# Peptides against a protein of PDB entry 6D0Y, part 92

Target 1, 225 residues: chain A of PDB entry 6D0Y
Amino acid sequence: ETEDHLESLICKVGEKSACSLESNLEGLAGVLEADLPNYKSKILRLLCTVARLLPEKLTIYTTLVGLLNARNYNFGGEFVEAMIRQLKESLKANNYNEAVYLVRFLSDLVNCHVIAAPSMVAMFENFVSVTQEEDVPQVRRDWYVYAFLSSLPWVGKELYEKKDAEMDRIFANTESYLKRRQKTHVPMLQVWTADKPHPQEEYLDCLWAQIQKLKKDRWQERHIL

## One batch from the design tools (peptide; made by RFdiffusion4, then SolubleMPNN)

Design b2_p18_2_s4 (from b2_p18_2, 8 letters changed)
Fold by OpenDDE base, seed 5:
Structure b2_p18_2_s4 (fold): chain B 225 residues (1-225), chain A 18 residues (1-18)
Amino acid sequence: as target 1 above (225 residues)
Amino acid sequence: RKKELEKAIAELEKIAEE
């Protein structure tokens, strides 16, 4: 059936082929656009499912959504709405691993011109503002900082290009919080650095150091020898 | 629908408030 074929195409996109990934994605976007009049709901559900369940293909599906959004703006909007709903549901269900992944996914959608950079900056401002909340568990504060920092490899470059002053303020607030928060020591998440007074650091301090390095490198990842 | 998207984005910006 046509529906089964669409499912196969969506699930298999990004696999090795004779054509470039870009050409395959553009081709698939065209196919999906053509079938939206008949299978919009099915396609929407499929894309939401694979976006959530196949994290190894994050950039593939964000790119695909970007291409679809360019062809059909309404569908792009419906997809974003669905993902936001899922993020809210994940948070309500205390599924923080899924939630942070969804934040990363939404962050990469900024690069694909699906979500505006100012909106993402506003969201991250709100995330970091949680650090100022009183009478809440530190785990809540830490998670929102983690969600922010862990998303920057995907969107930091774009956000600084568009909103450098606002991002600097967010970074300053983040740094201030990290300095004053109580440390949580989990052995598997600890790292040792040579450029800090306390080389043994917990996961947020480690992530902060990595992000600072990434920022210094103009958001270009490089292999460490 | 554009209005719906704007509302969704507004919700995204305020996720931490929920």
Scores: peptide ipSAE 0.311, ipTM 0.873, DockQ to the pose 0.018
Fold by OpenDDE base, seed 2:
Structure b2_p18_2_s4 (fold): chain B 225 residues (1-225), chain A 18 residues (1-18)
Amino acid sequence: as target 1 above (225 residues)
Amino acid sequence: RKKELEKAIAELEKIAEE
């Protein structure tokens, strides 16, 4: 297959097809595996690119990587390395939006058996430990908490299944931090509706509440119909 | 290669320390 064809296949995966998504992903994984001997670098670059640029297909590409990792463990490792490198670069560049997305992506790779759950737990432990750092901007502390919490929809279930005690500890530390942190007055967007302005909950508090609910719901997201 | 992955994972675990 031509490089262009591979690009097309990778970019279009998950689009409407006569076949199931699962079958398409399996098929694509097979194609990519077969082409790795000749186009490993290209495929790696393509996957990294689409993983970053198409956040709406996060689970598609993590699944694809999971399938590839199962077929070729070395490739999976190289991909993870590339993504971690990108995360580091994003953090260095103060691109926090990119960074948080990458954390989510890496988190979902746990579900795909690419990254071990204990490793992710350890990472999140370190994230939350930032809240204990002295003489650092609160924005740093907040970001790592945000990165942790915002990733849990993708990996919380798996982590609690395997490391419940450790996760509980992380949650306790997170809760403690959220209680003691300085809340920025989000200017109440005057919701023009006459009813008592629901105090706009601070974004981390809001997220925390959402995650707590998700946890209570056994990490099952209710499909908003 | 296994070592490389292990190294990468170790780096991941310590991302916040940088």
Scores: peptide ipSAE 0.300, ipTM 0.870, DockQ to the pose 0.018
Fold by OpenDDE base, seed 4:
Structure b2_p18_2_s4 (fold): chain B 225 residues (1-225), chain A 18 residues (1-18)
Amino acid sequence: as target 1 above (225 residues)
Amino acid sequence: RKKELEKAIAELEKIAEE
């Protein structure tokens, strides 16, 4: 495949096709693997770009990366490294919207067997440990809790299956923080799978309630926000 | 390369510390 064609293939994967998405992804993974010797850097950059710019295709690209990782472990590693670097850069630039999305993306890579569950748990332990930092803005504490909680729809099931005790500790620490933090007024959010309107809640409290419900439902989502 | 990946993963685990 030509470089331009690769771009087209990567950008258009997951679109309507006569074949199943799974078959298309497998096919594309094969094509990309074959072209890595010639276009590794381009493919890497393209995947990083679409992963960041096309959030609607998050699971498509995480799956694709998972397939590629299975074929070429080194490339999978390079991709993860690139995404981690982007996350760090986003944090340094105070681009928290991009950062939280990248955390979600990395979280879903756990499901795709690209990132080990224990590593993600360790990361989230460190995220929640920020709540214990002294003399830091609450926005920092809140963001890391938000990043953690907002990623659980993508990885909570896997993490609890592998590290239930550690996750319980993280949850306990999160709950403790949420109870003691300063509350702010934010637009109302609806609880997932809510049958009735809910009263106005602070956004983290609302998210916490949603995640608790998700956990109670054994991480089976019935609603997408 | 595997070692490099291990380092990257270690960085992931410690993102909040930076």
Scores: peptide ipSAE 0.296, ipTM 0.867, DockQ to the pose 0.019
Fold by OpenDDE base, seed 1:
Structure b2_p18_2_s4 (fold): chain B 225 residues (1-225), chain A 18 residues (1-18)
Amino acid sequence: as target 1 above (225 residues)
Amino acid sequence: RKKELEKAIAELEKIAEE
């Protein structure tokens, strides 16, 4: 395979095909594995790039990485390392939108058996522990709670299946924080809510309610067409 | 190999501490 061809294959995976997505991903994983001896660095960079730039294909690329990890465990590890490094860089650069997306991506890698559930639980424990930090801006506390809650649609089921007691503790701590945190009410939102049967909730409170509902529904999302 | 991955995962667990 040529370098250009590999790029095309990686970028176009998941697009319209006569074959099933699963079949295409398995095939691509095989192709990439075969080319790792010659193009490991390029493939690694490509996968990291598309993972970051094509959020609509998140589950496609996590699945691909999962399949590739099963074939080449060393490469899987290198990929995870690269993504973690990117997450750290995003945080340092104050690119919090990219950072939260990367957390979601890493979360979904748990489902693909690339990252162990206990490790993800430990990470989220540390995220929520930020709420207990002294003399830090609330925005920092809020962001880590947001990153945690925002990732649960992708990994909550797996984490509760493996670490229900620990997750319950994290939830309890999160709830406690949300109750005591300062809420900034935007007057404009209050005006709009007057015309609605229900007032618009603050974004973290809203997200919390959504996650509670998701948990109640056994982590099965209802897709509204 | 395993050790390298373990180190990477350990860093993941401690991201919020940085």
Scores: peptide ipSAE 0.312, ipTM 0.873, DockQ to the pose 0.019

Design b2_p18_3_s1
Fold by OpenDDE base, seed 5:
Structure b2_p18_3_s1 (fold): chain B 225 residues (1-225), chain A 18 residues (1-18)
Amino acid sequence: as target 1 above (225 residues)
Amino acid sequence: SEDEETKKALEEAAKKAA
């Protein structure tokens, strides 16, 4: 495959096809594996790019990386290293929206057997430990808590299955921080003006409540119409 | 899952985040 063709294949994966998505991903993984000897750097860059720029395809690309990692064990490591470098760059650039998405992406790689559960737990332990830093802006503490909580829908089940005691400790520390932090109320844009269906809540408190509910439901999301 | 090099990278990222 040429470099341009590889780009097309990677960018368009998941589109309508006569084959199942799983079959297409397996096929693409095979193609990419075969081309690694000649185009490893290009493929690596392409995957990092689509991972960052196409958040709607998060699970597609994490799955693809998982399949590719199964074929070429070293490639998965190189990809994760590249994503970590990108995360560091995002934080340096104060691009916190990209940074939190990258954390979420890395989280889902645990489900794809690219990142080990203990490693992700260790990362989250360090994230939540930021809440204990002194003489730093609350926005810094809040962001790392947000990054942790917002990633749990993708990896909470796996982490609790393998590291329940450590996760409970992280949750306890998170809860303690949320109880003592200063709350800031921001106006909400709502469709209805008369009676609000839900009380106004601070965004981290709201997220915490959602995650607690998800945990109670054993990380099974309820689908509503 | 991850190899030793990947593990080291994750550990480094975690330390820098803290």
Scores: peptide ipSAE 0.047, ipTM 0.762, DockQ to the pose 0.018
Fold by OpenDDE base, seed 4:
Structure b2_p18_3_s1 (fold): chain B 225 residues (1-225), chain A 18 residues (1-18)
Amino acid sequence: as target 1 above (225 residues)
Amino acid sequence: SEDEETKKALEEAAKKAA
């Protein structure tokens, strides 16, 4: 395959086809594997790029990477390392929207057997440990909690299946932090509907409630958070 | 899943970032 063709294939995967998505992904994985000897660096860069720039195709590309990892274990590792480097760069550049998305992407790679559950748990432990840092802005603490919680829709089920005790500890620490953190004082606005009145909540408290509900529902999501 | 080097990278990244 030509370099330009590879770019086209990678960028267009998941678009409407006569074949199933799974079949297309398997086919593409085979093509990419065959071209790794000649185009490894290009393929790596392309995958990192689409992973960052096409969030609507998150599960498509995590699945693709999973398939590639199964075919070429070393390449999978190199990809993860590249994504981690990008995450660190995003954080350094204060690009927190990109950073949180990258955390979600890495989280879904656990489901694709690219990242081990214990490693992801360790990452989240480190994230939540930021809440214990002294003399740092609360916004820093809040962001890492947000990054953790907002990633759980993608990986919470898997992590609790394999590391329930550790996850419970992380949740306990998170809850403790949320209870003691400073909250923005805004006039209490209550949304009244014919069916359900609810108060306006601070964003982390709201997210926490949603995640708690998701956990209670055995991580079966009924709506996109 | 991941190799040991990748595992270490994840752990280190988390520690450094946090």
Scores: peptide ipSAE 0.050, ipTM 0.765, DockQ to the pose 0.018
Fold by OpenDDE base, seed 1:
Structure b2_p18_3_s1 (fold): chain B 225 residues (1-225), chain A 18 residues (1-18)
Amino acid sequence: as target 1 above (225 residues)
Amino acid sequence: SEDEETKKALEEAAKKAA
């Protein structure tokens, strides 16, 4: 395949087709594997690009990477390393929206058997440990908690199945921090019922409540977070 | 899943990023 053709194939995967998505992904993984000897760097760059720029195709590309990793573990590892580098660069550049998305992407790679559950737990332990940093803005602490919690819909089930004790510790630390942190009360639109006003919560408290409910529901989503 | 080298790289990078 030519470089231009590879770009087209990677960018268009998951679009309308007469074949199933699974069949298309398997086929593309085979094509990419065959071209790795000649176009490894190009394919790596392309996959990193679409992973970052097409969030609507998150599960498509994590699945593709999972299939490719099964065929070539070296490439899979190289991809993960590249994504971690991108995460670090995003944080350095204060691109926090990109950074949180990358954390979510990496989280879903656990489900695709690209990243091991213990490694993801270790990453989240590091994130939550930021809450213990001294002489730093609360916004920094809040962001890492947000990055952790907002990624759990994608990986919480897998992590609790394999590392329940460690996850419980992370949750305990998170809960402790949320109780201690300073809360800002921002007026928001209220939803009213016939009898009672809808309770207003701070954004991290709201997210925490949603994640606790998700956990209680054994990580089966019943609502949009 | 990932090999040991990838695991190490991910853990180290995560520590550096945090």
Scores: peptide ipSAE 0.051, ipTM 0.761, DockQ to the pose 0.019
Fold by OpenDDE base, seed 3:
Structure b2_p18_3_s1 (fold): chain B 225 residues (1-225), chain A 18 residues (1-18)
Amino acid sequence: as target 1 above (225 residues)
Amino acid sequence: SEDEETKKALEEAAKKAA
């Protein structure tokens, strides 16, 4: 395979085909695995790029990575590490929209058996612990709660199946914070910016209510959040 | 699901990211 051909295959996966998506993903995983000895770095970079730049294909690429990880744990690990590095860079750059998407992506990787549930729980514990930081802007505290809650549609079921006690503690801490935080009312039409991850702070209360309902429904989503 | 190296990287990154 040429580098250009690999790029085309990776970027276009999930598009209209005579074959099923599942079969296409299996086929692509096989092709990529076979080419790893020669093009590992290129493939890794391509996957990281499309994962970040094509959010509409989140589940396609998490599934693909899951298939690759099953074939090659080392490559799967390298991919996760690259995505985590990107998350850190996004946070450092105050690119909160990219950061929250990356958290969601990582969350769905738990379902694809790429990231272990305990590791994700630990990450969310760290996120919610930000609510206890002193001398920091509330927007920082709010964002990490948002990142946690907004990722639960992708991973809440798995985490509660395996770490229900720990998750309950995180929820309790989250609820406590939401009750005591300052409410800010801003027009709903305000655009999201890097310095304003929550143009309408009441969104957290709404999201909390939605997540509570989702939890009550055993994480079976009947409504798009 | 994940190897030990990935697990360690994730744990470390989670702490730094928070």
Scores: peptide ipSAE 0.047, ipTM 0.759, DockQ to the pose 0.019

Design b2_p18_3_s2
Fold by OpenDDE base, seed 5:
Structure b2_p18_3_s2 (fold): chain B 225 residues (1-225), chain A 18 residues (1-18)
Amino acid sequence: as target 1 above (225 residues)
Amino acid sequence: SKDEETEKALEEAARKAE
């Protein structure tokens, strides 16, 4: 494959095709694996780029990386390392929107068997531990809690299946923080239907309630978060 | 920093067996 052709294949995966998405992803993984000896750096850069710039295809690219990781474990590791470095750079640049997205992306990689569940648990433990530190701005504490909670729709089920005790501890610490943090309430348009009341809440409290419901429902989504 | 700690923890554990 030519370099330009690889870019096209990677960017267009998941679009309409005569074949199933799964078949297309497996095929592409095979093509990429075969070209790694010649285009490793380019493929790595391309995958990192599309992972960051095409959030609507998050699950497509995490799945692709999962398939590729199964074929080439070392490359999978290099990809994870690259994404972690990108997360670090985003945090350094105070690009928290990108950072939180990258956390979600990494979270979904657990489902794709690219990142081990214990590793993700450890990361989330580190996130929530920020809430226990002194002389840390609340905005930073809130962000780490947000990053944790907002990622659970992607990985909560897997983490509780494998590390339930540790996850419960993280949840307890999170709940404790949310109860004691300062809250700022801003008037917002209340979304209200007869069958689905939605009271106005502070955004983290709202998210917490949603995640608690999701957990109660055994991580089966019944509504859009 | 916390960011470095997170990176290190993830790097060390990411490739462990599931």
Scores: peptide ipSAE 0.035, ipTM 0.706, DockQ to the pose 0.019
Fold by OpenDDE base, seed 3:
Structure b2_p18_3_s2 (fold): chain B 225 residues (1-225), chain A 18 residues (1-18)
Amino acid sequence: as target 1 above (225 residues)
Amino acid sequence: SKDEETEKALEEAARKAE
């Protein structure tokens, strides 16, 4: 394969094909594995780029990386390292939208057996520990809690299956923070129905409730979050 | 920083815990 052809293959995976997505991903993983000796750096860069820039294909690329990791464990590690570096850079640049997406991407890599559950738990412990930082804006604390909670739809089941005690601790800390944090009430966002007017729930409280429901439902998603 | 700690945690544990 040429470098240009590899780019095309990587960018177009998951698009309309006569074959199943699974077969296409397996095939592409094989092609990429075969070309790693010659184009490892290029392939790594391409995968990192599409992973970041094509969020609609999140599960496609996490799956692809999972398949490739199974074929070449070292490359999988390099990919994870690259994505972690990108997350770090996003945080430093205050690009919180990219950062939260990358957290979700990394979370789904746990499902693809690229990242170990304990590592993800450790990351989330670090995130939630921000709530204990002194002399920092609440928005910082809120964001890390948001990043944690908003990623659980992608990894909560796996983490609770393998690290239930640790996850319970993280949840307890999160709940404690949510109870004590300052809540901003916006009367304009109140939903007024003819029979039962109610205020719009604060976004983190709402997310927390959704995650609690998801947890209660054994991480089987019944609604679109 | 917390991002540094996150990176370190993942680097140290991700591959070893598999």
Scores: peptide ipSAE 0.036, ipTM 0.713, DockQ to the pose 0.019
Fold by OpenDDE base, seed 2:
Parts: C-alpha cells; sequence; structure tokens
Structure b2_p18_3_s2 (fold): chain B 225 residues (1-225), chain A 18 residues (1-18)
C-alpha cells in the first residue's frame, strides 16, 4: 500500500460497507501489519492522529489497535507510548478536554487488551489519590475524578472482573470525596412536572449516579441511534 | 509537582498486556 492509500484506509475505516466492521478492521490490521516494515512511522503517526482527532470513532480505532497489537505487540507498545506522551502534553498545556478524551481512549485500550487491567487500575488509583491532597485546587481534584468516572463506560466491566477489590477501594474513595467536596452555590433548576421535584444535579454527582447505575446494570450500556 | 507525579505514574502504570 502507498502512504496515501494507507491514510485513506485508516481515515475511512468504520464507514458504510458491505462487509462487517469486524471484517474490515481485521483486514485493515492485516494490511497495516504487512506494511509496518516499510511504513511503521507513518502508520504510527496516522493512527495517533486519527485517534486524537476523531473521537466519534474511538471504539473503532481502539479495536483496530487491539487487532494490530495482537499481530505486532511491539508496535502496540509504541502506540500506547505515543498516546501517553500526548496525554502528558495535553495536561502540560492545560488542555483538559483533550486529556480526558485520551484517558477514555487509553481506558478502551484496556478493553481491547492493549493495556493491562492492573496498569489502568494503578492509573486510576493515582487519579483518585489527588482528591486526598490538601494543597490542590478543587477544580483539579474534580477533573481527575471526572476523568476516572467518565472512562468507566469503556473499561469498568473489565476492571471489576479482574480487580474488583481495588476498584471497590477507588469507588469508596471517590464516593467519600463527592460527599465532602464543596459544590458550586448557584440556583438549581428543578423540574416540577413530576409528583416529586427533580433538582438538576451537579455534573459530578450526576455522573456518579450514572456510573453507579451502569455498574448495577453490569456495565451494559444502551445505545440509541 | 503532582503533574509530574501523574505523568510518571502514567508511564509506569500503562504497561502492555500480553
Amino acid sequence: as target 1 above (225 residues)
Amino acid sequence: SKDEETEKALEEAARKAE
């Protein structure tokens, strides 16, 4: 494959096709593997770019990387390292929207067996440990909790299957923090159409409730097209 | 700094699955 063609294939994967997505991803992984000896750097750059810039295709590209990692373990490692470097750069640049997305992406890489579950647990332990630091602004504590919680739809099932005790500890620490954190003092919008008023929850409390529900539902998420 | 610690933790923690 030419470099231009590889770019096209990588960018367009997951689009409408007569074949299944899984079949297309397997095919592309095979093509990319075959071209790694000649185009490793280009392929790596392309995958990193589309992974970062096309969030709507997160699961497509994590799956692709998972398939490719199974074929070439070393390349998978290089990809993970590149994404971690990007996460570090995002954090340094205070680009927290990109950073949280990258955490989600890395989380789904665990689901795709590219990153080990214990490694991700350790990462989340580190994130939630920020809430225990006294000299850190709450906005920073909140972000790390948000990054953790918002990633669980992609990796919660896998982590609880393999590291349930550790995850329970992280959840307990998170819950403790959410109970004691200072909430913004603004008028709350309440929905009065029901018999019981339903106040609009703070975003972290809302997310926590959603994650608790997801956990209760054994991490099965409904998708609406 | 905590950012540095987080970065180091990410590097150390993000081990590849076999």
Scores: peptide ipSAE 0.036, ipTM 0.704, DockQ to the pose 0.018; fails the geometry check
Fold by OpenDDE base, seed 1:
Structure b2_p18_3_s2 (fold): chain B 225 residues (1-225), chain A 18 residues (1-18)
Amino acid sequence: as target 1 above (225 residues)
Amino acid sequence: SKDEETEKALEEAARKAE
């Protein structure tokens, strides 16, 4: 395959086809594997680029990487390393929206058998430990808690199945922080009933409640198609 | 830094089995 053709194949995967998505991904993984000897660097760069720039295809590309990792384990490792470096660069550049997305992407790679559950637990332990840092802005502490909680829809089930005790500890630390942190009062939309208005919730408190419910529901998201 | 620790944690353990 030519470089231009590879780019087209990678960018267009998941688009409407006569074949199933699964078959298309398997086919593409085979094509990419065959071309790694000649185009490894190009393929790596392309995958990193589309992973970052096409968030609507997150699960498509994590699945593709999972399939490719199964075919070429070393390449899978190089991809993970590249994404971790990108996360680091995003944090350094204060691109926190990109950073949180990358955390979610890495989280879903656990489901695709690219990243081990203990590694993700270790990362989240590091995130939540930021809440204990002294002489730092609360916004920093809040962001790492947000990054952790907002990634759990993608990986919470897997992590609790394998590392329940460690996850419980992380949750306890998170809850403790949320109780003691300074809350900002921001106007929010409320659902009103005749006798009982719904209270306004701070965004992290709201997210925490959502995650607690998700956990209670055994990590099955409801009302999402 | 915490960011560096995060990177190291994943780099060291991402490819290891449980």
Scores: peptide ipSAE 0.035, ipTM 0.708, DockQ to the pose 0.019

